# Ledger of designs, part 339: peptides against a protein of PDB entry 8BZL

Target 1, 228 residues: chain A of PDB entry 8BZL
Amino acid sequence: SYDRAITVFSPDGHLFQVEYAQEAVKKGSTAVGVRGRDIVVLGVEKKSVAKLQDERTVRKICALDDNVCMAFAGLTADARIVINRARVECQSHRLTVEDPVTVEYITRYIASLKQRYTQSNGRRPFGISALIVGFDFDGTPRLYQTDPSGTYHAWKANAIGRGAKSVREFLEKNYTDEAIETDDLTIKLVIKALLEVVQSGGKNIELAVMRRDQSLKILNPEEIEKYV
Target 2, 242 residues: chain B of PDB entry 8BZL
Amino acid sequence: SRRYDSRTTIFSPEGRLYQVEYAMEAIGHAGTCLGILANDGVLLAAERRNIHKLLDEVFFSEKIYKLNEDMACSVAGITSDANVLTNELRLIAQRYLLQYQEPIPCEQLVTALCDIKQAYTQFGGKRPFGVSLLYIGWDKHYGFQLYQSDPSGNYGGWKATCIGNNSAAAVSMLKQDYKEGEMTLKSALALAIKVLNKTMDVSKLSAEKVEIATLTRENGKTVIRVLKQKEVEQLIKKHEEE

## One batch from the design tools (peptide; made by RFdiffusion4, then SolubleMPNN)

Design b1_p29_7_s2 (from b1_p29_7, 14 letters changed)
Fold by OpenDDE base, seed 5:
Structure b1_p29_7_s2 (fold): chain B 228 residues (1-228), chain C 242 residues (1-242), chain A 29 residues (1-29)
Amino acid sequence: as target 1 above (228 residues)
Amino acid sequence: as target 2 above (242 residues)
Amino acid sequence: SAEEERRREAVVERLERKIKEGMVFLDIY
């Protein structure tokens, strides 16, 4: 019977399939999110694109809606499913509620989706963590993190993937009101945080910036180098 | 302990999906398929392993499938799985055409199938498809395109790539010889023959063992053509003379 | 069986080698 493929509790109360999915996330490249005063910034370690691969098909940061974007770490195919579901929900919310989703709302939706895959018979957990950033309709910047378990929390700054521990330690030391006083300083903070784990400087970093009432902007390498 | 490799697709303690990896291993034993993107077209070249005189002539090819007027694919892996997936691709493309009155963009078709593949890696009672695909196509958004997808539901766009037997060696050769921005369809065909000659486990490359399809644009229309055996023979002959 | 386990181990070792050689698509990002 295929009903044996259930995420079940161990005798000591652990959900091993969720923990093992978290191990898949740890193999992912590093992503960092920082909430500034009037800006949210996602930074990611660029995957080395294979020679002859089209770079446009390799994305770690994506828009969920005009006011929300997400970076992930873990299984690429799993991430695509979550992204697609989230995008559909964002559009559905606009149609039914006549307002964009709050960052918390869409995070909760994603978290609930993940949680169901930890409890539903015949499903494995999603092998992804996500950083979800954006602006609420009132102009408040938000940052959330989700993991394979379906837990979620709001953060000032956080990181996921291989270098997450080192990046978080850096952010714990360096995230101050002064460090995020301006948009440029906030961007610099993200870059410095990523440089703790990324080799070869700005060439291996991708940055996405969302400012209040502005669309998501992916910085080009030249723009990134200005902050290094 | 490898207890996680014999069940439905679940995570190992190391965060691996062994059933997906095993499906990828199975593909490594399939016949070689190449895809090369050129400035003026895109091609698929595939190893034909079943050469039986009593086989009815397939209208198109053994391993290359026309999906719609603007796309074709080549498959490496389990034949039955390939048939299911190629049929699904055709259905997806047709449904899109009916709904939107325009051809499905190439990447959207690829992603639609990849979502299905991914689902077969996540839902219990399902196994991964033991198939990798190369897709060639043209659309108004990106022009000529080449994609590769695997059993996990992952995909990528490529200038040139290979799946199946000796794919790593083929990819290495493609990396060495592919001239970005300068690749003509003619040069791509020559490169395909060169790579197949070195990667196929045959003493001598023959036209009967190679299928080649080209996708070009003529007068604002996509043309998908399978090369005739004589044309393939000429390509092989030219390679032998060089 | 012990033989089945040995076969599984051999497959895994081969896969690990292929992954290291870049013969398998990277599905983790």
Scores: peptide ipSAE 0.198, ipTM 0.632, DockQ to the pose 0.455
Fold by OpenDDE base, seed 2:
Structure b1_p29_7_s2 (fold): chain B 228 residues (1-228), chain C 242 residues (1-242), chain A 29 residues (1-29)
Amino acid sequence: as target 1 above (228 residues)
Amino acid sequence: as target 2 above (242 residues)
Amino acid sequence: SAEEERRREAVVERLERKIKEGMVFLDIY
């Protein structure tokens, strides 16, 4: 079936569907990622869960593999598709290559997936950006970002979602070698960055930390309050 | 903005998917469906709108569908879309059972359908399904469960929720009256009747207009039971006496 | 038709109102 091209270039060279997908991302709650010396930290603004909703089913941070986790901003249903494909690829890589994926590898996989959806007839872009963090096998901490276009870059620190601009401005000013000298300082930096846009302090923040050779740890509210 | 609402599901300049939103609007005109999770079971309660005397088949349930031995769902929205999705749920559940020799976990079945729904929002030449579903089930992982899914392919677990006509008002009532940790199936049934009585905006609730199914565990087996009309009448009568 | 367009506009306005009221939300997280 000749599905009409959805994502086409404008006369001025813009891919409007990609730009509009980025607008969907901007409506998402804020996520921040920071690479420390021996730690990667994801912080997210918690969505207010309805009183009768099961919090278990509301996730902004997820593990892709033992050494990689991801936070997203944008369409939850779109995110689930990307997460599932990424998880399958991580497991496939372990089976075929006999090693875990590098953070760059899985980021590139996700980015390639997104890019294909910007070029394929009859498909709209994914309405998500992602922060992907983890450790390579050599113990190097990594932080990557992807957007709806399928671009990806490595970052020291970055943010996505509605408060991303303010958080990035904060990080640009406050991300120093001294500010990430310890794991605790790195966590504090993430919290301070999120507090620029999140109301009511630590109760509305979810933090995930990954240390070298350790699995993803989601901090409980009490642990977060210790850093505030 | 109008250019983005009449064609294949695409993003508007504001980052909205209008076709998905329109599908959700269509669901708002459907009969009300409630789900309530209790400590000892889970229930679905649904409004029957089409009571035609000429319906030959005593449809035990017009809106409640058994998916497998451990799960059932209710639907709000376009009937034809609902039939396709409920059939797909049954097929997914059956294929899983055949492959793994155990029932599909509840959330996994919900997610599988949600991925299909999502695909219909992302791929050209397709429209979103105009259907929301409530799922009730039991599995060994999480016990009794209640889920809701929408045309976007999003889903969530719930203690109590509502889809269809007047769903917002119903959810508000559920939030007021639902006692976390103390909900019995008996109290859940009473709550369902209370909420339906107000949501359906009828002068008098009748058993003919209400379908109720309960999912319980008896002797290590899941039991899905559609309440008989007489049982529903008794529940309504009890509510009227209170 | 012009009538179909008016009906469509009415639906959009209703949806926008519901969204504003928090009754209908595409789950963006």
Scores: peptide ipSAE 0.211, ipTM 0.660, DockQ to the pose 0.367; fails the geometry check
Fold by OpenDDE base, seed 4:
Structure b1_p29_7_s2 (fold): chain B 228 residues (1-228), chain C 242 residues (1-242), chain A 29 residues (1-29)
Amino acid sequence: as target 1 above (228 residues)
Amino acid sequence: as target 2 above (242 residues)
Amino acid sequence: SAEEERRREAVVERLERKIKEGMVFLDIY
């Protein structure tokens, strides 16, 4: 019978496949999210694009909707599945509710999807964590994080992936109201946070900015260097 | 350790999918497939291993498959898995054409198959496909394109890449010799022969052991052409004279 | 067996090397 439960409780109450999926996340490139006053910023460590690889196909920050974007750490193929489902849900919500999703709503959807894969027979957990940022319809900036277990929480700032610990420690020390007083300062904070784990400066950072009432903007390397 | 190797694709304690990695290892023993993107076209070159004199049907291409009028692929890995996936690619492309009355964009076709591959790494009772693919294509969005996909369901676009046996050495050679922005289809063909000659475990490269397909645009139409053996012989000869 | 484990480790190391070299899009992460 192929219907073997993949994710089962150990005798001591652990869901090992979920824990191991969290280890998969730690193998992923570092992603950082910061909520500013009127801005949300995502930054990701660019893995050295292999020589001859098309950079356009190596994206770790993606739009889910006009008002929501996400970065992820962990299995890229797993992330694509989650992203696609989230995009469908965002569009469905617009059609059925006639409003864009709230950042919390789509985060909860993603979290619920992940949770189902921890409980469904014959499925392994998703090997990804995600930082989901955007603006609610009222213009409130939001940042959420979700993990392989299907848990999610709201954050002011957070990091995921291999360098997440160091980045979080940096953010805990440096995230202040003064540090996010302006859009530029908020962007600078994300860059500085990523530089804790990224060796070769601005060239190895992917940065996305969403301002209030504006679309997602991916910064080019030259724009990033202005903040370094 | 054995517990994670013998079961459905599950995470190891270190967060690894060993069944996917083992599928990748299996592909490393398959015949070499090469893809090169040029300014005026894109090509696939593949090692032909099964040259049986008694093969009744001269399979024009053992490893290169036309997917639609605008795309072709080459496969490294388990032949049976390859047949299933190439058939699925054709079906996806046809369904899209019927639904939207336009050809499927290249990356979208690649992604659709990659989602299937990924599913076989996540759902119980299934094993990963033991196949990597190179895709060549043209669409109105990005022009000429080259993609690679693996058993994990991951993919990427490339200017030049290689899968299968000695792929590491081939990629290293491509990195050295590929001239960005200056690559013509003619130069790409020469580069393909050069790389295959060095990476194939054969004493002498022969046209019977190499399949080459080119994808070009002529009069606003995509043309996918498998090179004739004589054309491949000429390319090999030219390389030997240089 | 210990031998099987060693063989497995050798395969894993080889794969990891290939990943680092950018040959295998096995940077599945």
Scores: peptide ipSAE 0.179, ipTM 0.691, DockQ to the pose 0.729; fails the geometry check

Design b1_p29_7_s2 (from b1_p29_7, 14 letters changed)
Fold by OpenDDE base, seed 3:
Structure b1_p29_7_s2 (fold): chain B 228 residues (1-228), chain C 242 residues (1-242), chain A 29 residues (1-29)
Amino acid sequence: as target 1 above (228 residues)
Amino acid sequence: as target 2 above (242 residues)
Amino acid sequence: SAEEERRREAVVERLERKIKEGMVFLDIY
């Protein structure tokens, strides 16, 4: 039986399943990424965790490798699949090429994975956008964004999810060389950007920082409050 | 006819592949891309729609891709599909180089991708790629070349052509102004600006909205160059003065 | 919905006209 293609062109040339996946992303918690001079910062809006939920189990920022981390907006279950595939690819690359992935490489891998799910019968698109940050082996900080279609671009700063429009507007106004002159200023920029859409200050923000030649650091609420 | 619109790419009773037609409709809404063949080179000119302040300027070109040392392409349609196809083109070119120790002939690269596109129209469980491509290249067999391919897997060689938004109007203008045998790269650049100025749905053509790449031969080597914004501005200014 | 179907029909008719007018290059044959 020829399985009906889930993602097909409409008569007017639209891929509705991809567009609907983008709507799923817009329902997700806001994520922000900023590239500084020698730092990359990811921030995510924390949803109110029920008192009985283990806060450790719902991480919206995850490491893909020692030099790459990702934040996402949209379906958490879809994100887990993408993250796992990306992690396997990062390890495979280290084994076969004997170097860590570049941020572009792993972004392209994720983008290609997403694109394939838009073109395969019996599969729906991934309902996630991702911000991928890290350092290339030469020490260059990178920020990329991917969407459900499998597109990707490099950014100085970007946002995804529910509040992305407002956050992007803020970043367009406030992202300057002066605003990212130091690591601390870069972190402050991310926090300020998230505060445009997050009501309860530092308690509702998850923040991850990666500095040159350092591992991913997730800031605790007390550390975040120092910047606010 | 409706029964065949939403299923896998199958023939209608009239012998039409509606999914391919719908993919072509999607391309019709994409930014305009032009290709012009000259005696001393070939060029691609593409509309740049995504001008965002937060984009990293490291983007060499949004719509023009270098494939190898002797070929480049531009794309109209779905960006994600374009990324997959451009990557495949690069892989095909590299595999050929490794196997034969010479660059892949331009038409062979185009044909190889077209076979892939065709397969996505024929095999169950796949949709057509929502992408048309323009290819520019040089090889020892035919010299400078310009090709166009569409979602069906069809391709053709061209002296000048256009894909994307207002492509039909652009092709008509190219046919009127293209002088066979007398086209220099300089005149081709001027023609590209002229056509883009008329076909882009913008009040005023600006260098920020146009990407141009040229492919030339210098000292027996192919040179692919993306024009700087200032160079594009000069071309636009020259056109406005004529 | 009946309205969605009417919109779809209108788009198909428009495409058919474009093909007949040679605005869409579909040389599959």
Scores: peptide ipSAE 0.109, ipTM 0.612, DockQ to the pose 0.053; fails the geometry check

Design b1_p29_7_s3 (from b1_p29_7, 17 letters changed)
Fold by OpenDDE base, seed 4:
Structure b1_p29_7_s3 (fold): chain B 228 residues (1-228), chain C 242 residues (1-242), chain A 29 residues (1-29)
Amino acid sequence: as target 1 above (228 residues)
Amino acid sequence: as target 2 above (242 residues)
Amino acid sequence: SEAERERRERVVKRIEERIAQGQTWLDIY
């Protein structure tokens, strides 16, 4: 019998491979996303880069397009496949529609891709969740989250990965209109949220900021320390 | 957990890909491969296990493969899987060269293979490749580079790393002795010998049991050189005198 | 077989120990 990975329903209606893929996400480094007024911020727990590892190759925040960024939790190799497909779609959309993708559009594309891997015979689900942030062409900041099942939702703030529960609890308490009133306050909120689960301060945080009409900026450790 | 061990690569209840982890475990029993990045070059050093005097083909390199003019790799794991992957690397590099009329950037070649590896962990009816690779290369974007990839399709850039048998101990030694910013190729070669001498399960390190390749730049060209046995002997001798 | 089962359990345990030690070659997540 060809041992085909098949995501099938259990007798009680569960898709166990999807649920187990969600457990893989929980093993991933924590990622947080926050939508401000005119800013979107992604923060990720840096795995302790082995002293001899190139930090460039450990990045968990990736640009999908000029107006869209993604952080992920779960299987790094799976994430790379999703990122590559999303990048191709973003470029294809620019060529065919003559406009950048909306954050919702590219999220839906990624979600649909993930969903297909839950129904396709001979494929396992992707072991990743993603936080997708960016600006629509009208200048509206957006944050979406997607999981291994292919579900997606819009958020004001959210977290994924191993520390997601604690980070979400922090965000639920501290995400207010006052807390996101300025870009700097929004950045500070993300850093504070990550510090709930990240040890040793700003050195173990990767932070990406996208402001309205600006490109993605990855903050260096010194810039992060200013907010700590 | 056990029912997931014999199946096509699927998630366990704990979110683990046991077939990938088992492939990595198999690599842990393979011959040691080291990579060290220096300021003026990059090297691979690999344990040669199959020294059969009756082998007619002096496999100049059992474990180190030239991929193109600017890249080489070493392999730890299943030999048959390694042959397939090294061939694929060469094909990818050639296709890129033909398409773009320039050499493939090092990281792009690594990524392309890693996407294949990942696919073998996600598609049913396939098993993970039981191979980890170290890649050395030069490109105009990042200069000298060292990468490691595993059966999951994950990869990373390194200043120094090790795969195969006793890799954890080797990595620990590399972390202790690697001098960031001060590493010359000469020092890297000495470090490679030092680490191999301690990590190989041999009473005495011999040149017959070690393959070393260096990648350097000369006159704007990449030079990939496999060290001659005499050169390796000299390195070993020097280490024994210190 | 029970012997194969025990062998697999030992392998899993070793892998888990390596992960717990933060060995980077097992960093698939």
Scores: peptide ipSAE 0.090, ipTM 0.651, DockQ to the pose 0.537; fails the geometry check
Fold by OpenDDE base, seed 1:
Structure b1_p29_7_s3 (fold): chain B 228 residues (1-228), chain C 242 residues (1-242), chain A 29 residues (1-29)
Amino acid sequence: as target 1 above (228 residues)
Amino acid sequence: as target 2 above (242 residues)
Amino acid sequence: SEAERERRERVVKRIEERIAQGQTWLDIY
């Protein structure tokens, strides 16, 4: 049975472990990314933090560098490995090339890392998808998605995780130039998109905003409620 | 199901890592370990199961391990796996100290071990560690801290939590009785005894069956102390009188 | 063996029940 092999094609050309890793992603909390005109926004469904759990240790949005941040869906421990590798690469690039990474560059790096784990004997695929957002040095906002296979694409807007289908359907209908005309409208679009799958409004949403020439800002619940 | 649970840790068709889940199930049958964060300290309380009459009353902590001067942990699960992981924690902490001439931050030590645990879930020819850990510590960055890690290599910070047997019931009790911002180490000790008395599979809580360690700061130094049996007896007695 | 299958099914069921109860120790995702 080919589905037992970590890195073997089925007779019909399927990589079952990659497909099954995609099923692991679907168990993850929903994440959404939207590219505005001069803003990128990541929103994540807050998994109900246990009342006694420290929220700082349950973050689903992380900075990779000053100009790049990432949200993920799927296995949290797998994500940590990818994040750490990406952070090291961002720093290495600054040292060797004397410029920050482009969002595409770091996405390609992450994608290549994931792909290697689909082809290396004795390794299972990473059970994560990621939304990677940021600004290139020229000030261009970027949004990329990666999956367990190591594929990546650029998006205007996208979603990953358990509610991704519903969120994408919403974005397909509501992503217009008018809907992203301002930073505030772009943020509102992300919140509205998440509210398709998240109950109880702003308390269950983590939101990160990166504006042109600004650092990553994680919005507090009160700031999120202003857009609801 | 059969094809994915018996071999190297691989994804099931449903995206599950059954070997990790089975390791977590095994931990559910281990002795209870509890951690509580207070304003003035942090504690671990663990069920002691190996009460052999022939064990020298050398009160070595069966389940509580000092990692360095600023951190300790408790373990639930396979003892041999626990020994390997606790030794690795000590080595990581020591290497960091030697390299940076400062104690390793608590979360960094936890993360380093969690990366090892994760690797044992991703690389072929390896099985997950059948161990969950509670970590207590102090550092200059976050002060007193409590962490939990599982076989997947996931971890989280907690104000209070429990692993091992009846952990769900213990966590529910902690959620009810934990007073955020008002928790003293004294009240935390009382809460630990209360929770253990209700969640341990024993008819009556005895001091011989409970290990308690506290981590405090005295004169700008971390003090890790395992409570003496007499001190635990007094805590139990006080609980029985209330 | 049939006994091993039954044991596995019981374990899976218990895990699923714990997930359904929202126990956070299974927060691997």
Scores: peptide ipSAE 0.058, ipTM 0.619, DockQ to the pose 0.542
Fold by OpenDDE base, seed 5:
Order: structure tokens, then C-alpha cells, then sequence
Structure b1_p29_7_s3 (fold): chain B 228 residues (1-228), chain C 242 residues (1-242), chain A 29 residues (1-29)
């Protein structure tokens, strides 16, 4: 059956395993990314952590390098593999090229990795989409999105996961030059966008910001509540 | 029958490679890409389907890729497969330049990629690339050139051709209107707009939905230029006035 | 600066060497 073949075209030219991997992404918690003027912001819907789970172990926003971070939607285990491979590539690039990766470079690396898993027999596609944000060495803020197929594009703002449609609709209406005029306004835009789908306000949001020439900062709940 | 459909590298009893054919079907659903060779240049025209407000400013065409200083390509099919192949084309071209201290001839670059495509149809554990490409280029051997390649690794040189959605209809129109030896780049641009207007699944052709690149020679150098939206608007307007 | 130029030249050389060694995104072998 074409549906069970991992890397086989259907008669009508579809890769069903890739399409089904995209459906797996839609089951994931919502993630949003926004590129500001001199800031990039990632927001993720927190899952209700079981009382005994260490909240620190369920981070959906991770650094790939000092200048690049990633949020994902979909299979957490798949994401871990991609993150680890990307981190190794970032370090390898620093060693071999003596410069950090550009956000586009590492996005293309991740995209190529995903694509290969759609083309090699015995491997299923990755069940993840990713938002990749950071700064190029010239100080330009970047936001990229990748899907299970290995497609990638640059965005001003985007969302992935279960609430992505609603969040994108909000961003399409509210993303303006005025809305990103300051770092604080950009952060507020991300929070407002995520609140379209997240219940119980700032307590259920994970937020990370990267400013120009600064490391990734994860906001604490109290800091998030100041923007709500 | 189903056993042949699930294996990428086996012939059917009829001698068909179904996975290659199915990859070609994937291309048929992609946006239209057109190539036209003129006496004074060559062009690519591509349908832009995904206009999203939140996309970052695409400085470069979504469907047209610069490969080196003398070549560009357009793609129809699976975008992720296209990205892999366009990257490989750039690497092949760069390796050749480093090795031979001259740009790779256009046909050699096309052939090198086609060998890779072919390998993905023959080696176990691989699927065909769901991508066709149009290549435009200039070299000192053959001048301006247009090539087409498919998922099988087959390629050919063309005066004018089309891939993607409604490609058969577009090719028929090109056969009717293309005048061999008399085609200027200006006339080729007009022909491209005419064909796209008839073959794109849109009520009205707009500049936001069309990407055009030209490859010309100026002062002994190749110039690859993506037309600005205003330039495309003027071409559309001229076509509507005729 | 001269130091920046030398660094750039080293980076370019390393990239060229990687390309010359046949590094590709495709896994065909």
C-alpha cells in the first residue's frame, strides 16, 4: 500500500508519509516566532506538566548555538535528534570555518536532513516542524520555518503546531512596523498571539528572546506576566 | 502491480519505472515554469503560488535559482528535493571552477546532476527526486542555452519548453508561436506572458504571481537579472493592450 | 584590517578544500 511505504510516491505524485508527518506536527503544542527590528522572539505553549515532572526537562525552546535557537512542534523525540545534529553542525562550522553559522545555513542543514529522511528507504520522515531564529554575524535578525518535507522559508512571523492557524491569523492582522517598533512591543505581540490559543494566560507560555549581541534569554513567568 | 509501485528501482512487467512516473505526476501539480531561448538571451518565467503576508522579503525568486555567474535554473515539483538539487548544482559548478580554473560548461553541469538523478532511480533504498528543472546558461562553446531535466535523469536542450502545471498546453502554444532564429529577448518575454496568461490557473495574471529572470551578455559578461514587479506589470499591461 | 583579510582567506581556502574533497548534501555512495 502506498500509504505504508516510507519513501514512495503515490500514483498521483504524493508522498503520503510526509503528509502524515505534517499531521503529526498539528498535534504538537503551538509555537510562534516573530522577528523584530533587533530582536527575535519564540513563544511556546506549555503542556500541563505532571506534578512530578521536572519542568526544566520539558523545554521546547532550545539553543542550537550562541546566535541561533529553535522551537518545534510535533514529536519530541524526533526533535531531539534534529537538535543534536544541528548543534554538532554549529560546532563543526565554528571549528572549520571559524565563524558561527548563519541562520539560513543551519536552517538549510536541518532542511536537508529532513529531506534525506523522506528519500531514504527504512527511514520515516521527521514528525516535526521547527521555527529557527537568531542573528547572523552582521547583526541581522532572522526567522526560518521548516516542515517534515525539508522545505524551509524565511518569515517575519510564523506559527506551528495545533493552534498555528489561529496564531497566524492573528499575526497577519497585527504584525505591523508599529507592532515591532520596540523589543517590548515585539515580545508583547508574541504573547498576545499565543494567548489566542493558550488558556490561563502567562503561566502556560514559555518565552525566549534573543537580542542583538546577547545570548538567548528565557523569560520567567513573572517577566511574562508584565507583558500580559 | 502493487509490488512494483512500492519499490523505487524495479521495472514493471511492461518495462515501466512507476516511481519515476509518479514523481513526474508530482511535478504536474507544481507551479508552471517556462524557458525560452532567444538570439540575444534566455529567460525563465515561473508561477509564484505562495504569496503570504508574513513571508520575509524574498530578495531572490522563490522558483528561480542562480547557480553560478553563467547559469540559473527554475524548478517544478517538491521544493525540498529542489533545494537539495540546486545546492548540488552549485557545488558541482564550484568544484569544476576550482579544478579547471574556468566555469563549467552548461551541458556538463546539467549532465552531472542528471547522473545523480538517475542514480536515485537505480540504487536501492532511494526514491526519485520529484523535481524537473529548467536550466538557462551561457558558455563559450554553445552560447545561450536552455535545458530541461526530469526525475529519470533524462535531459534535453530546448529552444522553448515548459514544466509543471499545464506544461503540455504551454508547450503546444510555444510550438505555435516560437519562431526559430527570429526570437529576440523582448519577443520571448512577450511570449512568456502570453503563454502564462493562458496556462496558469488564475482568473487574471498579476505581477505578484509571476517571477521572470533573464540571462544576457553585456560587455563580455553574463548578467542574470530577476525582473522587478513593476517590469513584469508593464509586460502584463502590454499583453492586455494587444 | 590585514588580520581580517588573512582570516577571510583562510576561511575561503577551507571552504574550497571541502568542496574539492567532494562534500555534498546528497548521500549517493
Amino acid sequence: as target 1 above (228 residues)
Amino acid sequence: as target 2 above (242 residues)
Amino acid sequence: SEAERERRERVVKRIEERIAQGQTWLDIY
Scores: peptide ipSAE 0.019, ipTM 0.483, DockQ to the pose 0.034; fails the geometry check

Design b1_p29_7_s3 (from b1_p29_7, 17 letters changed)
Fold by OpenDDE base, seed 3:
Parts: structure tokens; sequence; C-alpha cells
Structure b1_p29_7_s3 (fold): chain B 228 residues (1-228), chain C 242 residues (1-242), chain A 29 residues (1-29)
């Protein structure tokens, strides 16, 4: 019978499909985001790419626009849908509004999209959490997180995925004004945070840096090793 | 009974909408929100549960949302559902303002959202919103107002009410201590702290765990103000001294 | 301090329990 809602309340008031989508996020590789003074940094645990797999096709950090990028944890296929929708919205905004999207705006868009998939019959929640970082047009660095429910919040630093607990615990101890005083220190903080859960050092980390008025830069392994 | 639990919101043989009841159960686990109407203003007081040190400074309250210049709301229940509904409230208010060149009357805004909530209980392919709202506002028709709405799309005006965790106990306390016709905003703030101290599942009420907003009229303008942490601390301290 | 560590472990445990119960890190509720 097509009459069954996929995401319904349990007798105790839980949305089990949203909860199970969060379990899917926890199975994902760890992602971390940190907002510095004039920098935003995303780091992701690299999955061991099969020797024959093109590494270029497995990026967990994606640009949404020139001023916004996203890392995710959970279902990669679900993430592609969200990323594509967000990219279209960023371009649409540039066409309709002369200014680029704010990081909050695009986060809210993504959050609303996710929320809609929790209320529509025949649709399951997205099995992804996302860290969205970037700069507003005024040059303010921003970090947001979204979850499968469509909730979003602004953060100074946060982590998602399998190692998120350990990474958050590290960030809670080590995120200080001194630790983010410079761009290099901010990058080091992200790397150190990921190293709490990533085995075999800098080779298994994907790192992206966005500075004020600069494009997203993905660091190569050699650049990452300089910060280790 | 179980056959109706997993389906689109439909009536049980007993005439119950179980999905709406289950949404209300979800709200019962949410942080407590209080609303109190006074002669000289209205307030919202909300429990702040998610205090994380890495959370960026929330410019505005986590649980209290400004809707327009004359209205604010507080939410108990699913945060993502709350964000959708609060955005819709803002859009409705803006559309009304554009169309009529006047701010939307408080009850009309509440009713418009309640119609949306109701639709999500009636139309196939939808689940109820897991959210109850308290609305505070001022308009020229009724002055200061407090409303409550639930997942069913029902609403009511209140002098004082509570939603979320321990709401029934809070409402009972409000009924006992609310002085009709004599309630000042100052006394309402004291009452809010008193009720929150008893209803929050916290050993000690702290200012970091409570958000309070007041809506007043100054020089013919509505002023919506979120109390600073220091002001909340002073209210808590005063309560502890009594 | 050991007290801060225990408090942190309790918060983490609560979060894990919420997550295990399907509650999102972001207060679904």
Amino acid sequence: as target 1 above (228 residues)
Amino acid sequence: as target 2 above (242 residues)
Amino acid sequence: SEAERERRERVVKRIEERIAQGQTWLDIY
C-alpha cells in the first residue's frame, strides 16, 4: 500500500528514519571544520582509494561557489544530490541577486532541502551531515553544520562522521584564540584534530583552505606534511 | 492500533490521529518554553539545552525567533521543523505587510501557520510538524498577546502557558501564581524564573541555560529584547534570595 | 581536571546515547 509514510513518528515521538540517517553519517569518514580569524579550513579523512580508482573522483570537499565549500560525512551519492542543488542555488542567487550567497543563506537552503525529505512520502532523509564553510561578502569567515534532519547551526569548530566525538573533544580542548591566531596555526589545528582518528598521518588527510578573497585551495600531501 | 502508526495521518477506529499525538509526544521531550502576558508587555522564556563551547556566538536566542517588528515566537520540538515554520511565519508576515501596507495582526499570523500545520495532518504524503510554538506580539486590535499552537493546527490565546518538557506541571504552577489584572512585566519575569527553576530537569538554574525575550511598547513602537546573560543572572539571584 | 574529564565523558556518553537512540547531534528535538 502506497499509503505508508517513510518518515513517521514513533509512538514515543521519534523520527526513526532521521535517526537511522544519522547512523549512516556515523559510518562516514570523519570531517572537521575550523573557523580561524581570516581563514576557514576543512579536513577530511581520506578513504583508502582502491589502487585502480581515480583519486580525483573521490573528493569529500566540494566547492559550492567561489566563496563557499562543503565537506560531508555519510552517503556519497546523497551528498552529490545536495551539492548539485546547492550549486544551482548559488548560481541562481548570483543571477537574481547581484551578490554571492552568504554562508548562512546556502546553509539554510541545504537545511530546508534536507528537512523536506523528512516530511515527504516516498522520500527517505538524506544520509549526510555537512560542514559548510566560506566567507560572506563582507569578508566574515563562517562555519555551519547541517544534519539529516535539516537542523543547522553556526560553529567555531566542529566535526562529523565516525571519529567526530574524538575530534570534537580535541577541538574543545585546543580551540583557543591563540590556536587560531594565524592561518598556519589554524591549519595545524585541523590537522592535529584529524590525527586523533586518522591512522598513518598526513597521507590520509584531505585538506581544503579558504582565505579571505581567495579561492578554495586543496592542499597536496606535501603541503599537509609541512604542518605535521 | 499499530496499523495506524506507520501510515499517513489517518483516523483510527476510535477517531484518534496517532501521528499528531506522537508529534505531541516528541514535543514533550523538548526544552521547556514559557510565555507570560503582562499588562505592560509579554515575555518568552526558554530552556537552552544545547550549550556547546564550540558553538559560534548566537547573535540571537537559539529558541526565540523574531518574526517581525511586532512579534516573536519560541519553539518546542524538532529544530528543523521549527526552522521551516519560523521561516514560513516570516514570509507570511512580509507578504501581508507588502499587500496591506500594515503589519499582520498577531492572530492572523498564528492562524495562517495553523492552517499549514493542519494541512500537514490532513493531506496524504505529509507528516505532522513535530513542533509547538508560543507566539508573543502586539497589535493595535488586541494589544499584547500570547498564543500557543500545536502539531494539529489548533491554537489558543493565553495569559500564561508552557510547552515542551514538564509543560503540564508548569501550566499548573502558572495557574496558581498568575495574578489576573495585576501582572507586570517585572512580576512576569520573576514568575518565569520561578516556574523554570521547578520544571527544568536541572539541579541548578543558570543564566547560560535560559533565554528570555520581552516584548514591550516604547514611544508607540514595539521593542523586542533578548535579555543579556547578566540580566538573567540577576533574575535568578533575586529568586534565590526570596 | 579529573572532574572536567568526567563531565566531558558524561556529555559524550549522553550524545552517544542520543545518537544510538537515533537522536541527532543537532537536537532533533
Scores: peptide ipSAE 0.012, ipTM 0.464, DockQ to the pose 0.016; fails the geometry check

